# Peptides against a protein of PDB entry 4CIC, part 221

Target 1, 148 residues: chain A of PDB entry 4CIC
Amino acid sequence: KVSTKGHYGVQAMFDLAQHFGEGPVSLKSIAERQGLSEPYLEQLIAVLRKAGLVKSVRGAQGGYILAREPRDIKVGDIIRVLEGPIAPVESVSQDDPEHSLKFDFSVTKSVWEKVKKSIEEVLDSITLADMLKDAEEAQMAQGYMYYI
Target 2, 147 residues: chain B of PDB entry 4CIC
Amino acid sequence: KVSTKGHYGVQAMFDLAQHFGEGPVSLKSIAERQGLSEPYLEQLIAVLRKAGLVKSVRGAQGGYILAREPRDIKVGDIIRVLEGPIAPVESVSQDDPEHSLKFDFSVTKSVWEKVKKSIEEVLDSITLADMLKDAEEAQMAQGYMYY

## One batch from the design tools (peptide; made by RFdiffusion4, then SolubleMPNN)

Design b2_p28_6_s1 (from b2_p28_6, 14 letters changed)
Fold by OpenDDE base, seed 5:
Structure b2_p28_6_s1 (fold): chain B 148 residues (1-148), chain C 147 residues (1-147), chain A 28 residues (1-28)
Amino acid sequence: as target 1 above (148 residues)
Amino acid sequence: as target 2 above (147 residues)
Amino acid sequence: SRREEEEQERREEALRNEGEIIELVPDD
């Protein structure tokens, strides 16, 4: 499962991808387009910047840009930055020491590892460039529906 | 992500699969082997029973059995019973109406749908019988390391 | 400042923890 943080992080990165090459985008404009609170977006962007996926541009036309081309940023890269390693199973909070006998039965662990691997493969197969292409195709399809 | 409920549910079902054909297994014995609290296991088993994955046997040697053969129970079936539909993204709690503008941007939604589909395909490709086989292979491999 | 970094790390950790609450959307 992807967290809200991961979800909104991908949305924010996708917004930056849509404006890639147009110069710096303000956080306010991203927040408005993506329906995010500006303070929440500031926190997300700070993490993404620290990870080197986003660059801050200073000045009157300052804002943020992708640090790499959209084709060089996988969805998996964004998720790993925001959420860390993809965990297939929710960590049982260590707070119940009696349940801490994670008899990680090797077999059940292997099932979750297969799930993890599958998620990683999917997320690593999708770039921001792929998302841009999908958006263009969707817009064209909608445009064709209005012309019919 | 699989919840703790899903995780322990799969463990409990796997325990029942290991004892399939040996008769009813007590909740106490499952709890002991799987490191689960008996009250928690009772709740899990109640859900699994209601869904028809497990049967209760009454009597002095009463307990629980799988309702179907291990090959006829997918991990995905267990997870769907315990957790419902596999959600790729956490639902933003409806409590923040301002964030309820889920501009589910069609493109981002499609990414999560692909993730969901992939998870479902994996979980539906693994049966309790496959898990039993993997356990046997692992035991054999461990046995060979001791020789 | 080191305090600002620690406060930012705590905020990042809090955001990670808030993001861990997976609510399944009930099918309407």
Scores: peptide ipSAE 0.019, ipTM 0.745, DockQ to the pose 0.039
Fold by OpenDDE base, seed 1:
Structure b2_p28_6_s1 (fold): chain B 148 residues (1-148), chain C 147 residues (1-147), chain A 28 residues (1-28)
Amino acid sequence: as target 1 above (148 residues)
Amino acid sequence: as target 2 above (147 residues)
Amino acid sequence: SRREEEEQERREEALRNEGEIIELVPDD
């Protein structure tokens, strides 16, 4: 599962991609369009900015922009920044050392590594540009349904 | 991520697969070999039994067995039983209806659906028999390193 | 300030740790 953080982060980045080349977008406007709380979005954007995926623009028309073209940002890059390395299994809480017999059964580990690799491949195969294209295609399909 | 429940469930099922054809295995013995708490394993096995993946055998040599051959049990079947449908995104807690503007952006949803499909394909491609084979190959490889 | 940066880093790390729950199972 992608966390809520990863989900909202991808939404925010996608919103910035839709406005790429139009100048800086305010956090308020992103929050309103994406149904996010502005304070939560501020935290997400801070992380994304530190990772160099977004840039802050200062001034009266200040806000945020993508730091790169939408084609140069993978969904996997966003998720790795927000959630860290894609882990296939939740780390069993390290807190109980006695029952955390990490029987690192090499065989079960290999199953989860295959899952991880598959997730990474999917997320690394999708760019913000691909998402923009999918949105345009969906909008055209809706438009054609109203003209029939 | 597979939950701890899914992880331990796969371990327990794999242990039963290793003993397939040898008769019933006690929960205690599985717990000891897999490093699981026996009470936790009892809960997992109860769910797996209800789903028809394991059978309980009663008697002095009672315990559990796989209900099917290892080749007929996919890892995906185990995970679906223990965790339910593989969800690509955590459902945002329904509790705050005001901020849960599920902007079901069709586009972001499609990304997560692709992830889900990929996970399902992987988990459905691996059987307990495949895991047994991998274990045997790993053991042989270790044995050959000592010679 | 350096303190504000360290607090922001801790918040970012906390947010990252919360993000690690790729629960394949919805807690119903």
Scores: peptide ipSAE 0.022, ipTM 0.751, DockQ to the pose 0.078; fails the geometry check
Fold by OpenDDE base, seed 3:
Structure b2_p28_6_s1 (fold): chain B 148 residues (1-148), chain C 147 residues (1-147), chain A 28 residues (1-28)
Amino acid sequence: as target 1 above (148 residues)
Amino acid sequence: as target 2 above (147 residues)
Amino acid sequence: SRREEEEQERREEALRNEGEIIELVPDD
């Protein structure tokens, strides 16, 4: 599962990818297009900037840009920055004595490792460039439906 | 991701699979072997029983058994029973207006659907029988390392 | 009793709701 944070982070990064090469995009404009609260987006962008996925541009026409080309940013990279390592099972905090994963049974662990690996493979196989291509294809398909 | 509930549910079901054909297993014995609290296990077993994955046997030697053969129970079946449909993204409760997934952008949705599909494929590819086999192989491998 | 069934359903619903939170809790 991806958290809301991960989901909105990918949306924000995708918005920046759509405007890549057009110059800096304001947080307000991203928030409006993606249906995000501006304060929440500010928090996300701060994390993404610290991780070097986004750059801030200063000035009257300031805002944010992708720090790398869309093809060089995997969805997995965004998720790892926002959520940390992809864990297959919720880490039961040791502090809840009733819910401590005391028995890491090797066989059950192997099941969750397989799940983890599959998630990582999927997320690492998708770049922002792939998402841009998918969006273009979807728009073209919609355009053809209106002309029929 | 799998919740703690899903994790412990799979452990409990695996314990029942290891004892399949030996008769009813007490909740106490499962709890002891799997490191679970008995009250928590009672709740899990109640859900699993209602879903028809587990049967209760009444009597002095009563307890629980798998309702099906281990080969006929997928890990995915257990997870779906305990956690509901495998959701790729956390369902943002509509009640938090600040965090409502208002814009289900089609492209981002497709990413999460791919993740969902991959998880489902993995979990549906593993049965309790597969887990039993893996456990036997691991025990044999450990036995060979001690000689 | 109907009350016991409703209480059991509420407990089952609470358990389902607890299962929905897959928090990526960072390992401390």
Scores: peptide ipSAE 0.019, ipTM 0.745, DockQ to the pose 0.412; fails the geometry check
Fold by OpenDDE base, seed 4:
Structure b2_p28_6_s1 (fold): chain B 148 residues (1-148), chain C 147 residues (1-147), chain A 28 residues (1-28)
Amino acid sequence: as target 1 above (148 residues)
Amino acid sequence: as target 2 above (147 residues)
Amino acid sequence: SRREEEEQERREEALRNEGEIIELVPDD
């Protein structure tokens, strides 16, 4: 499962992609459109900014923009920034030392590594530009349904 | 992430696969080999048994066996039994209704569905027989490093 | 301030440690 953080981070980045080239977008406007709390979004955007995926613009029309073109930002890049390396197995919380994954059984590890690789390949195959294109195609399909 | 339950469930099933055809294996022996607590393993095995992946054998040499051949059990089957359907996005805990994934934005949903499908394809491509083969190959490779 | 940066780093680290639980399983 992608964390709530990863999910909302991708939504926020996608919102910025939809407004790419239109200038800086306020956090308030992103929060409203994406159904996010503004304080939560501030935390996400701070991380994304520090990672160089987002730029802050100062001024009366201040806000945030993508630091790169939508085609140059993979979903995998966003997830890695927000969640770190994709871990296929939940790290057993250190709090139960008796349940520590002590037996790094090589074969079971290899299964989870294959899962990890597959997730990474999918997330690295999808750019914000691909998501924009999919959104346009979906809107066109809905527009045709209203004319029938 | 596969839950601890899924991880240990796959380990336990793999242990049963390694002993497939040798008769019933005690939970104690599985727990010892896999580094699991016996009570935790009992819970896992109960679920796996109910799902028909494992059979219990009664008697003095009682224990558990795989209900099917290792080639007929996918890792995906084990995970689905223990964890349910693979969900690509963590269900936002119902406790924060304001953070409910209300905006099922179709495009973001499609990304996670692609991730889900990819995970399912991987897990459904790996059988316990494949894992057995990989273990044998790894043991042979280690044996050659000692000579 | 350095303290605000350290708190922000701790929050970022906590947010990273709350990282990708790709729990393949919804807890029922």
Scores: peptide ipSAE 0.023, ipTM 0.759, DockQ to the pose 0.086; fails the geometry check

Design b2_p28_6_s2 (from b2_p28_6, 16 letters changed)
Fold by OpenDDE base, seed 5:
Structure b2_p28_6_s2 (fold): chain B 148 residues (1-148), chain C 147 residues (1-147), chain A 28 residues (1-28)
Amino acid sequence: as target 1 above (148 residues)
Amino acid sequence: as target 2 above (147 residues)
Amino acid sequence: DEEKKREEEEKEEAFRNEGEIIELVPDE
């Protein structure tokens, strides 16, 4: 499962991708367009900035921009930054050492590793540029439906 | 993400698969082998039984068996029974209608749908029989490393 | 019978909701 953090992080990054090349975008404008709270977005952007996916621009027209082109940012990169390694199964808290018989059955572990790998492959196959293209195609399709 | 419920459910079902054809297995024995609490396992087994993946056998040698052959039970079937539909994103709880601006951006939704489909394909490609085979292969490989 | 069924459904739903999302074991 992608957390709410991952979900909103991808939305915020996608908003920045839509405005790529137009200059810095304010957090307020992103929050308004994406339906995010400004404080929450500030936290997300801080993490994304620290990871080098976003740059801060200072000044009256200050804000944030993508640090790389949309084609050079995978969805998987965003998720890894926000959530860490893609983990399909939550770590059984070590706290009860006696009943945490880590019968890490190698076989059940292998199932989850396959799931992890599959998720990683999908998320690494999708860039922000791919998302932009999909959005454009969807808009064109809607436009054609209104003109028919 | 698979919950602890899904994880332990797969473990319990795998234990039943290992004993398939040997007769009914007690919950106690499953719990001991899999490191599960008996009360938790009772809840899991109740759900799995209701879904028709497990059968209860009554009597002195009573317990549980798989309702189908291991090859006819996919990991995806177990997960769907225990957790419901595979959701790649936690449903933003509908409860805060104001901030749940479902700007379901069609594009972000499509990303998660692709993830969902990929997870489903993987989990539906693995049966309990495949898991049994993998376990046997792992045991043989360990046996060969010692000689 | 209906009340018992509702209690079982509530227990099933509670049990469904108690599932913590497990992180995959980090590759060492």
Scores: peptide ipSAE 0.082, ipTM 0.785, DockQ to the pose 0.300; fails the geometry check
Fold by OpenDDE base, seed 3:
Structure b2_p28_6_s2 (fold): chain B 148 residues (1-148), chain C 147 residues (1-147), chain A 28 residues (1-28)
Amino acid sequence: as target 1 above (148 residues)
Amino acid sequence: as target 2 above (147 residues)
Amino acid sequence: DEEKKREEEEKEEAFRNEGEIIELVPDE
């Protein structure tokens, strides 16, 4: 499962990818386009910046840009930064003594490892460039539906 | 992500699969073997029974059995019963109005749908019979390492 | 400066932990 953080983080990064090469984008403009609160987006961007996926640009036309080309940023990279390691099962925090996953039966563990691997493979197979391409194809398809 | 409920549900169902054909198993015995609380297991078994994956047997040797053969129960079936539809992203409860996923941007939705599909494919590819086989192979491998 | 950095790190950790899990399939 991906949290809201992962979801909105991917949306914010995708917005930055759409504007890649056009210069810095303000957080306000991203928030407006993506339907995010500006304070929430500030937190997301701070984490993404610290991880080196986003750069801040200072000045009158300041804002944020992708630190790498869209083709060099995987969805999996964004998710790992925002949520940590892709876990197929919520890590039962060791601190709830009654519900400690004490019996990590080797076979059940192997099931969840297979799930983890599949999620990682999918998320690592999708770049921001792939998402841009999919968006362009979707817009073209919509444009054709309006002309028919 | 699979919840703790899904995880323990699969463990309980796997325990029942290991005893398939031996007759009814008590909840107490499952709880002891799987490290589960008996009250928690009662809740899990109630849901699994309602879904027709488990049957209750009444009598002096009463307990629970799998309602189907282990080969006819997918891990995905267990997870769907316990957690509902396999969602790659947990539901944002609609009740927090400020964080409604209003802008389900079609492209981001497609990413999560791909993740969902991959999870479903994996979980639907694994039966309780496959898990039994894997357990037997693991026990044999351990037995060979000790000799 | 170190205290502010720790508060920001704690906020980042709290933020990572508070992630509500999004259900991708609305129960229709």
Scores: peptide ipSAE 0.054, ipTM 0.778, DockQ to the pose 0.022; fails the geometry check
Fold by OpenDDE base, seed 4:
Structure b2_p28_6_s2 (fold): chain B 148 residues (1-148), chain C 147 residues (1-147), chain A 28 residues (1-28)
Amino acid sequence: as target 1 above (148 residues)
Amino acid sequence: as target 2 above (147 residues)
Amino acid sequence: DEEKKREEEEKEEAFRNEGEIIELVPDE
């Protein structure tokens, strides 16, 4: 499962991709467009910046930009930064030490590893550039529906 | 994400698959082998039975059996029964209605749908029979390392 | 400097752990 953090992180990164080449975007503008709280977005952007996916630009028109071209940022890269390693099974909260899922069952572990690999392959196959292209195609399709 | 419920459910079903054709297995024996509490396993088995994946056998040698052959039970079938529909993103707790993830963003939704489809394809490609075969191969490989 | 780095790492870990797992329930 991708957390809300991963979800909102992908949305924020996609917003920055849509404005790539237009200069720095303010956190306020991203928050407004994506329906996020500005304080929450600040935390997300701080993590993404530290990971080198986003750059901060200082000045009167200060804000944030993608650190790389949209084609060079995979969805998987964003998720790994925000969520850590993609885990298909939620680690049972450490609070019940007695119910430590001894994942020692080799065969069941292999099932979840296959799921993990599949998720990683999908997320690593999608770039922000692919998402931009999909958005353009969707807008064109909607535009044609208004002319019918 | 597969919860602990899905994980333990797959383990319990795999245990039943290993004993398929040997007759009914007691919940106690499954619980002991799989490191599960018997009360927790009773809850899991009740759900699996209701879904028609497991049968209860009554009598002195009463217990549970797979309702189908191991080749006819996909891991995906077990997960869908225990967890419901495979969701790549966990639902935000309903408690903050204002932060309802308006999944209305078509492009991000499509990403998660692709992830969902991929998970489903993997889990639907693995049967309990495949797991049995993998276990045999792993045991043979370990046996060769000791010699 | 090391203490500030540790506090930032702890905040980042806390922030990673506070991530509510969203179940994509398909709206039927």
Scores: peptide ipSAE 0.027, ipTM 0.777, DockQ to the pose 0.037; fails the geometry check
Fold by OpenDDE base, seed 2:
Structure b2_p28_6_s2 (fold): chain B 148 residues (1-148), chain C 147 residues (1-147), chain A 28 residues (1-28)
Amino acid sequence: as target 1 above (148 residues)
Amino acid sequence: as target 2 above (147 residues)
Amino acid sequence: DEEKKREEEEKEEAFRNEGEIIELVPDE
């Protein structure tokens, strides 16, 4: 599961990616564009900043910027920071060692590990730069639909 | 995330797969082996039965069996039945069309769709027969460690 | 200063935990 936190975190990071190189972006501006409450965004940004994905810039034109280029930030990095390790199943560690056939647990665990690995591979294959490119392609496609 | 429901559902189905061809298995027996409460398992089995993944057998040796061969049941099938469509993100459809730049929504949505597709592909690539094979391999590996 | 740091860490942990785990599969 990606929580709402992960979802909005990716949105916020994507917004910062869209403005990368333009200077600091205010939280208010991000919140308005992404439909987020400013207080919620402040919490998200605090976590992202602590993880070194975002930098705060002080001054009259203060705000936030990506700490790295969009190509150097994977979606997986954002999710891991916000959500922690990708867990496909809430491990009900019923550590009840007595009754659960240890074997069934191991096999089912392997299924979820495969799922986890797949999710990680996908999220690690997508950068903010890839998202920017996809956005540009989508905008161009919309532009062409207006001319037809 | 697969819920506990999905997890236990896969466990229960795997238990039935291990006993496939041996006849009906009682819910009590499954519950004991899998560390599940019998009432909870009854709920799971009811859903699985309704979806046609499990059959009930009546009689003195009554219980449940897989409705299909283990090779014909994907983990993805079990999860879809128990959990519904695999959604990577609860779509907070903030269908607030006004303020959300439609564009950002579309790009982020595409990320989650890719994740969804990947999960589906993985879960659809694993059958109960594959799980049985993995179990056998694990048992053999343990057996060799004792010698 | 240490207490404030602990409070911030607890808030971050709480915030990390408050994320409604969007279950890939919603619990009914």
Scores: peptide ipSAE 0.095, ipTM 0.779, DockQ to the pose 0.061; fails the geometry check

